# Peptides against a protein of PDB entry 5JXT, part 245

Target 1, 319 residues: chain A of PDB entry 5JXT
Amino acid sequence: SLLPKKEINVYIGMSEMQVKWYQKILEKDIDAVNGAGGKRESKTRLLNIVMQLRKCCNHPYLFEGAEPGPPYTTDEHLIYNAGKMVVLDKLLKRIQKQGSRVLIFSQMSRLLDILEDYCVFRGYKYCRIDGSTAHEDRIAAIDEYNKPGSDKFIFLLTTRAGGLGINLTTADIVILYDSDWNPQADLQAMDRAHRIGQTKQVVVYRFVTDNAIEEKVLERAAQKLRLDQLVIQQGRAQVAAKAAANKDELLSMIQHGAEKVFQTKGAFGTMAEKGSQLDDDDIDAILQAGETRTKELNARYEKLGIDDLQKFTSESAYE

## One batch from the design tools (peptide; made by RFdiffusion4, then SolubleMPNN)

Design b2_p27_4_s4 (from b2_p27_4, 14 letters changed)
Fold by OpenDDE base, seed 5:
Structure b2_p27_4_s4 (fold): chain B 319 residues (1-319), chain A 27 residues (1-27)
Amino acid sequence: as target 1 above (319 residues)
Amino acid sequence: MEEEKKKREEEIERREAERNAALAAAR
């Protein structure tokens, strides 16, 4: 029988460079961030801020002029300048040592470009599929990854491209490097490894930048997922959760952790204490804290009915 | 091990050269 998947949110502090870029993004649009634009603030402007903040949470090199250079080099700076890369780097060593194989999903093809540079730098053999990958090349990459005795350790996928019904049960670890606004896209990604033909315990690590917009992206996704589950269970098709965040929700998401980010002169959390020198005990502590916070998050939404979940999607977090 | 290391170094250098060339062309 297929074992239930284990899902763990991995809460990761920003690097010093991420904090600086996060501050710069907020400062550039400070009037919008402070709500000073009032009713005139465009939803498009807020969505652009959200997109830039999510890019920052993934990797600062997603911004033009962020990467150190010229000359541009592939070195340890690729890792230590992004909290998620620091944790990924340690986690992949553990995953490899245990004889597991890993799917890494992102919403951003440009992040997969960074992850390719990282894979080459670390000597990890990988496959890649994104939205631009030709059909024949997708088949070839899947077959190369799934073949018996494949030396490909990592499969890099965009979440949507990986959602296309492919079987990747030859992997037992799934890393969601970022989260989709639609929790069903992430579930579909997990289900590439967690399906009939899987022989191992599937473990899903969801990376979440702590004290940043990604916590609110996660909360909204968890709320939507619970609402979708309850609607299916109760047969109440009429609860079309408003799929798109309103302006006030977007503003609240942008403001989340912003004050603490402005007060911070360095990195956050374990990134401030250890930076790139995270050891196995630090990773265990991060995973344990993540498991606790994951249980707390799930327990928060499990107690809510459809009507409560609908109110929380309509009520600004300030009532 | 040495051949695999050499191939990795050559691939890093290729990717660095491509990145540096692309940025030189964009300026």
Scores: peptide ipSAE 0.383, ipTM 0.870, DockQ to the pose 0.660
Fold by OpenDDE base, seed 2:
Structure b2_p27_4_s4 (fold): chain B 319 residues (1-319), chain A 27 residues (1-27)
Amino acid sequence: as target 1 above (319 residues)
Amino acid sequence: MEEEKKKREEEIERREAERNAALAAAR
């Protein structure tokens, strides 16, 4: 029988470079961030701010002029300038030593380009599929990854491209480098490894930038997923939760952690304490803290009824 | 082992050249 998947949110601090870029994004649109635009602030402007903040949480090199150079070089700076890359780099070494194979999902094809540069730099053999990958090349990449005795360790996928019914049960680890606005897209990505033919315990690591917009994206995704589950269980199919965040929700997400980001000189959390010099004990501590916070997050939403979950209040019922 | 190392170095150099060209053209 297929074992239940284990899902762990991995809460990661921003690097110093991410903090600086996060501050710059907020400062550029400070009037919108402060809600001074009121009803006049366009939903499009708020969505653009959200997109830039999510890019920053993934990697600062997603911005023009962020990468050090010219000359542009692939080096340790690709890792230490993004908190998620620091944790990924240590986690992949552990996963490889365990004889596991890993799927890495992102919403951003440009982040997959950075992850390819990283894979080459570390000497990890990989496959890639995104939205631009031709159908024949997708088949070839899947077959190359799934073949008996494949030397391909990593599969890089955009979450949407990975959702296309493919079987990747030859991997047992899933890393969600970022989260989809639709929690069903992330579930569909996990189900590429967590499917009939899987022989191992599937473990899902969801990377979440702590004290940033991604924490609110995660909370909203968890709330929506619980609501979808309750609607199915109660047969109340007519409760179409408005899939799109309203302006007040977007503003609250943008404001989350903004004050602390403005006050911060340097990196956040474990990134401030140890930077790129994480050891195995630090990774175990991050994973254990993540498991605890994941259980707490789930327990918050398990207590809520449909009516409470439909109140997408900008304030979580726990703020 | 040496041939695999050389292939990885050549792949890094190729991607660095592509990135340098793309980022230089975008500026």
Scores: peptide ipSAE 0.140, ipTM 0.736, DockQ to the pose 0.607
Fold by OpenDDE base, seed 3:
Parts: C-alpha cells; structure tokens; sequence
Structure b2_p27_4_s4 (fold): chain B 319 residues (1-319), chain A 27 residues (1-27)
C-alpha cells in the first residue's frame, strides 16, 4: 500500500543579502507598500511587488546586478547568499546519505538555472525539465532518471512541468523550493513521487521564507485548499469564485514582516546565528520546528467552516 | 573521477564565461 506522504513546511530565515534586497524592493515602492496609493494603486503594481519579493525569497541572484562580480564565479557565495540554498545544501547531503532521491520543484525556471549551477558545483548528477523543454527531451530525462541503477540523484522541475502527469516514483523526497498560488499545483507536483509504484515513505519539504511574503502565500494556499475540500464535501461548487487576491489582500501580504525586515541588520533566525555553518543538529531543529508549525497551520484551517474560510483573515501585519 | 571533475570544471567555466559575457553586453 502507498504510505501517506509526510509534508513539512521548512521555515527558513533570509540571508543578509536577501534582507538587503527585500528592503530595496519595499523601499522602491514604499508608498504602495504603506497603502498611500489608495484607489490609484494598481493591482498590477502590487502583483509586481509580490513577484519581486517572491524572487528575493528564492534567491537574490534572480535580480540583475545582485551577483557579486565581475568576475562572475560559481562558488560558495551561490549558497550562503540565499537561506533556502543553505538549508538545501545540508538537506541534500543528508538525503543522499540515506540513499534517497529527490525532486526539486520551483515556479521559476531562472531559479532552476541557479540550482543547475549549484548541482554542477557540488557534483550532483541531475535531470532538468521546465516549460521550454521539448517533449522528446522530457521523455529522455524521465527515462534517464527512472532507469534502474540511475546515477541521477536530483530532478529539477518547474511545478508546471511536473503537473504533466509524469511518474517519478523512483524519487522518495520532494522539495518544493517555492509554493504555487494554487495549492493543487503543488499537490500535483508531490503526486509525481507519491503515486502507485512508490515503495518508500514520501517526504515533502516545502521551503518557506520566514518573516516574509511566502508565509502569507502559504497561509492563503492552505486556506484555499481547505475551502476547496469543504466545497467538494458539501457540494457547494459556487463558492470557488474568489480565486484572485484583491488589492487589500496583496497589500497585507506585502506588508507581512516588512517592519521587522527594515529593522533587521544582517540575516534572520538560524541564518544570523550559523549562516552557511549549519550542522546536522541545526537542520534537525529547523525540521522539527517546521513540523510543529505545519501542524499548527493545518489545525488552524481544519477548525474553520466555509463562511470563515471565505473571509480573508487579515492577521494584522503587526501581530 | 578525474574526467568527471574536469568536465565539471569545464561546465562551470563555460557558465561563468556566459555570465561574464552577458554583463559585458549589458554595459
């Protein structure tokens, strides 16, 4: 029988470089961030800010002029300048030691380029599929990854490319490097490993930048997923209509953690304390804290009815 | 082992050269 998947949100502090770039993004549009634009603020501008903040949470090198250089080099700076990369680097070492194989999903093909450089730098053998990958090359990559005795440890995928119904049950670990606005897209990604033919316990690590917009993206996704489940259970198909965040929701998401980011000198959390020198105990602590917060998040939404889940819980950006 | 290391180094060098060239073109 297929074992239930274990899902853990891994809450990761920003690196010092991410904090600096997160501040710059907010400062560039400070009037919009403060809600001073009122009715004049376009939803498009807020969506653009959200997308820049999400890029920052993934890796600062997604911005032009962020990478240190010239000369531009592939080195340890690729890792320590992004909290998610620091955790990924340690986690992959553990995953490899346990004889597991890993799918890494992102929304951003440009992040897969960084992950590809990282894989080459660390000497990890990998496959890659994104939205631009030709159909024949997709088949070849899947077959190469899934073949008996494959030396490919990592499969890099865009979440959208993973949605194509492919079977990757030869992997038992899934890393969601970022989250989709649609929780169903992430579930579809997990189902590449968590499917008939899987013989191992599938573990899903969802990376979430702590004290940043990604927490609100995750909360919104969890809320939506619970709402979708209740709507299906109650036969109330009409409720699905509030799919797109409104301006106030987007603004609240942008404001979340912004004050603390502005006050922060250096990195956040474990990234401030240990940076790239995370040990196995630090990883265990991050995973344990993540498992606790994951249970708390799920428990929050499990108690809510349809009417409550339709209300945007603006937890004030100040609590 | 040495050939795989060499291939890795060559691939890194290629990507570094591509990044360096892209930025030289943006100036």
Amino acid sequence: as target 1 above (319 residues)
Amino acid sequence: MEEEKKKREEEIERREAERNAALAAAR
Scores: peptide ipSAE 0.173, ipTM 0.753, DockQ to the pose 0.623
Fold by OpenDDE base, seed 4:
Structure b2_p27_4_s4 (fold): chain B 319 residues (1-319), chain A 27 residues (1-27)
Amino acid sequence: as target 1 above (319 residues)
Amino acid sequence: MEEEKKKREEEIERREAERNAALAAAR
């Protein structure tokens, strides 16, 4: 029988470089971040800020002029300049030692380019599929990965490209390097490994930058998923979940953790304490803290009714 | 083992050269 998937949110501090770039993004649009634009502030401007902050949470090298160089090099700086890469690097070593195989999903094809360079640098054998991958090349990559005795450890996918009905049950670990605004896209990604034919316990690690925009993206996605489930259960077809965040919701999301980011000198959390020198105990602590926060997040939304879940106010998430 | 390491180093060098060339072409 297929075992239930285990999902763990992995809350990760920003590197010093990420903090610096996060500050720079907020400072560039400080009037919008402070809500000083009032009725004149465009939803498009706020959506752009959200997109830049999400890029920063993934990797600072997604910005022009962030990567050290020229000359550009592939070295340890690719890892230590992004909190998610530091955790990923340790987690992949553990996963490999366990004899597991891993799917890594992102919303950003440009992040997959960074992950390819990382895979080459570490000597991880991988496959890649994104939205630009030809249909034939996609089939070839899937077949190569799923081949009996395949030496391919990692499959790199964009979440949307991975959603297209493919079977990847030869992997038992799923890493969501970032989250989709649509929680169904992430579920579809997980269901590539968590499907009939899986023989192992599927574990999903969802990376979430702590004290940043990604916590609010995750909360909104969890709320939406619970609302969708309750609407289906109650047969209330008329609750068209207003899928698009309003201006005030976007502003609240941008403001989340911004003050602490401005006050921070250096890195956040475990990244400030240990930097790139995380050990196995530090990873266990991060995973245990993540498992606790995941249970708390789920328990918060499980108690809410449809009417409460329709009101995403910044205040109702803390009661 | 040594041949796989060499191929990896050559692949890194190729990707670095591609990034550096792309920047040179954009200037």
Scores: peptide ipSAE 0.379, ipTM 0.869, DockQ to the pose 0.653

Design b2_p27_5_s1 (from b2_p27_5, 12 letters changed)
Fold by OpenDDE base, seed 1:
Structure b2_p27_5_s1 (fold): chain B 319 residues (1-319), chain A 27 residues (1-27)
Amino acid sequence: as target 1 above (319 residues)
Amino acid sequence: MVRGPFAAADDSAEDEELKKEMLEALK
């Protein structure tokens, strides 16, 4: 029988460079961030801010002028300048020692470009599929990854490309480097490994930048997932029309953690304490803390009814 | 290996699609 998947949110502090860029993004649109734009603030502008903040949470090198250079070279700076890369680097080493194989999903193909360079730099054998990958090349990559005795340790996928119903049950670890706003897309990604033919315990690590926009993305995704579950259980007839996310919701998401980010002179959390010098005990502590916070997050939304889940207020998540 | 910066890649289409998905998820 297929073992139930274990999903753990891995809460990761920003690197010093990420904090600086996160501040810069907020400062560039400070009037919008402070709600000073009022009715004049476009939903498009807020969406643009959210996208920039999400890019920052993934890697600062997604921004012009963040990457050291020219010359642009792949080195340890690719890792230590992004909190997620620091944790990924340690986690992958552990995963490899355990004889596991890993799927890494992202929403951003440009992040996969960084991850490819990282894989080459660390000597990890990998496959890649994204939205631009030709159908034949997708088949070839899947077959290469799934072949008996494959030397491919990592499969890099965009979450969308991973959604195509492919079987990757030769992997037992899934890393969601970022989250989809639609929790069903992430579930579909997990189901590439957590499917008929899997023989191992599938473990899913969801990377979440702590004290940033991604916590609100995660909360919204958890809320939506619970709502979808309740809709399936109770039927659609009781589901009031979802209030479309207004400007105030987007603004609240952008504002989440912004004050603490502005007050921070260095890195956050474990990135401030250890940076790239994370050991196995530090990783265990991060995973344990993540498991606790994951249970708390799920328990919060499990208590909410359909009506409460339709009202996305920051307040409804804390009642 | 010397390369271009990662930021030089055009992700405008991906960004617009991710914004669309966000808007759909928030409805």
Scores: peptide ipSAE 0.487, ipTM 0.921, DockQ to the pose 0.636
Fold by OpenDDE base, seed 5:
Structure b2_p27_5_s1 (fold): chain B 319 residues (1-319), chain A 27 residues (1-27)
Amino acid sequence: as target 1 above (319 residues)
Amino acid sequence: MVRGPFAAADDSAEDEELKKEMLEALK
């Protein structure tokens, strides 16, 4: 029988460079961030801020002038300037050592460009599929990854491209480098490895930038997933989740952790303490803390009914 | 190896699609 997936949210502090760029993004639109725009603030402007903050959580090199250079070279700075890369780099060593194979999903093809360069830099053999990948090349990449005795360790995928019903059961580890707002997209990604033909325990690591907008993305996705499950279970398909994210929800997401980000000098958490010098014990601590917080997050939403989940604005998460 | 910056890649179409997906997920 297929073993249930083990899902762990991995909460990762921002690097110093990420904090700097996160601050810069907020400062650029500080009036919008402070809600001073009131009725004049467009939903589009807030969405633009959200997208920039999500890019920052993924990697600061997605922004012009963040990457050191010219000349632009791949080196250790590609890793230590992004908290997720620091954790990924250590985690992949462990995953490889245990004889596992890994799918890495992102929403951002530009992040896959960074991850591809990282794979080359570390000597990891990989396959890649994104939304621009031709059908024939997609088949070839899947076949190359899935072939018996494949030396391809990593499969890089955009979540959308990975969602297309492909079988990747030759991998047993899934890393969601970022989260979709639609939890079903992430589930579909996980189900590429967690399917009939899988012989190993599938472990899913969901990277979440701690004290940043991604926590709110995750919370909203978890809320939606629970609501969808309850709607299916209760047959209340017509309960339109009237929680149309208003401007206030977007604003609350943008504001989450912003004060602490402005007060922070340098990196966050374990990134401040050790940066790129994370050892195996630090990774174990991050994973253990993540497992605890994952259980707490799930337990919070499992106690809520449909009516509670529909009213559940991020405000009730702090009580 | 010398390369171009990662920021030079055009992600405008992807960004707009992600914003659309966000808007849809928030409805």
Scores: peptide ipSAE 0.484, ipTM 0.920, DockQ to the pose 0.636; fails the geometry check
Fold by OpenDDE base, seed 2:
Structure b2_p27_5_s1 (fold): chain B 319 residues (1-319), chain A 27 residues (1-27)
Amino acid sequence: as target 1 above (319 residues)
Amino acid sequence: MVRGPFAAADDSAEDEELKKEMLEALK
């Protein structure tokens, strides 16, 4: 029988470079961030800020002029300048030692380009599929990864490309490097490994930048998932929350953690204390804290009824 | 380095697609 998947949110502090870039993004549009613009900010402007903040949470090298160079060389700076890369680098070493194989999902193909450079730098053998990958090349990559005795350790996928019904049950670890606003897209990605033919316990690590917009993206995704589950269970298909994220919700998401980011000198959390020098005990502590916070997050939404979930603006989850 | 020196400049198309997906997920 297929074992139930374990899902753990891994809460990761920003690097010093990410904090600096996050501050710059907020400062560039400070009037929009403060809601001080007498004309209601366009939904498009707020979405642009959200996208830049999500890029920053993934890697600062997604911005022009962020990467050190010329010469442009792959080195340890590719890792220590992004909190998610620091945790990923330690976690992958552990996963490899365990004889596991890993799927890494992102929404951003350009992050996969960074992860390719990382894989080459660390000597990890990998496959890649994104939305631009030709059908034949996609089949070839899947077959190469799934072949008996494959030396490919990592499969890099965009979440959308991973959603296309492919079987990757030869992997037992899933890393969601970033999250979709639609929790069903992430579930479809997990189901590439957590499917008929899997023989191992599937573990999903969801990376979440702490004290940043990604916490609010995660909260909204958890809310939506719970609502979808309740709608299915109660047969109330019409109660699909037409709560299109309103401008005020997007603004609240952008404002989340912004004050603390502005006050912060250097990195956040474990990134401030140890940076790239995380040991195995630090990773265990991060995973344990993540498991606790994941249980707490789920327990908050499990207690809510449909009517509560529909009224829930992200502010009322903390009362 | 798999990424070229100008890799960061060509984000516009992916950003617009991700914004569209976000808008669709928010409906």
Scores: peptide ipSAE 0.370, ipTM 0.862, DockQ to the pose 0.394; fails the geometry check
Fold by OpenDDE base, seed 3:
Structure b2_p27_5_s1 (fold): chain B 319 residues (1-319), chain A 27 residues (1-27)
Amino acid sequence: as target 1 above (319 residues)
Amino acid sequence: MVRGPFAAADDSAEDEELKKEMLEALK
């Protein structure tokens, strides 16, 4: 029988470089971040800020002029300048040592380019599929990854490209490097490994930048997922309340953790203490904390009814 | 290096797509 997925949110502190870039993004649009534009602030401007903050949470090298050079060389800086890469680098060593194989999903194809450079730098054999990959090349990559005795350790996918009904049950670990705003997209990604033919316990690690916009993205996704489940269970196509992300909701997401980011001189959390020198105990602590916080998050939404979930979007903006 | 030094300049199209996706998911 297929074992249930184990899903763990992995809460990761920003690197020093990420903090600096996160500050820079907020400072550039400080009037919008402070709500000084009021009703006149464009939704487009707020969306632009959200996108830049999400890029920062993924990797600062997604910004022009962020990568050190010339010369532009792949080195340890590719890892230590992004909290998610530091955790990924340690986690992949463990995953490989245990004889597992891993799917890594992202929303951003340019992040996959960074991950390719990382794979080459670490000597990890990989496959890649994104939105631009030709159909024949997708088939070839899947077949190469799934073949008996494949030496391909990692499969790099955009979440949407991975959603296309493919079977990747030869992997037992899924890393969501970032989250989709639609929780169903992430579930579809997980279900590439978690389906008929899987023989191992599937473990899903969802990377979440702590004290940043991604935490609010995750909370919203969890709320939406619970709402969708309740709607299905109750058979009421309640009009999914067009929780059209109000400008105020986007603003609240942008503001989340911003004050602490401005006050921070260096990295966050374990990244400040250890940086790239995380050991196995540090990883275990991060995973255990993540598992606890994941349970707490789920328990928060499991207690809420449809009416409560629809209201909860408004009040949680102040705490 | 798979990435060129100017790869960040071409982000506009992906950014617009991701913004569109975000807007769709937020509806």
Scores: peptide ipSAE 0.370, ipTM 0.861, DockQ to the pose 0.335

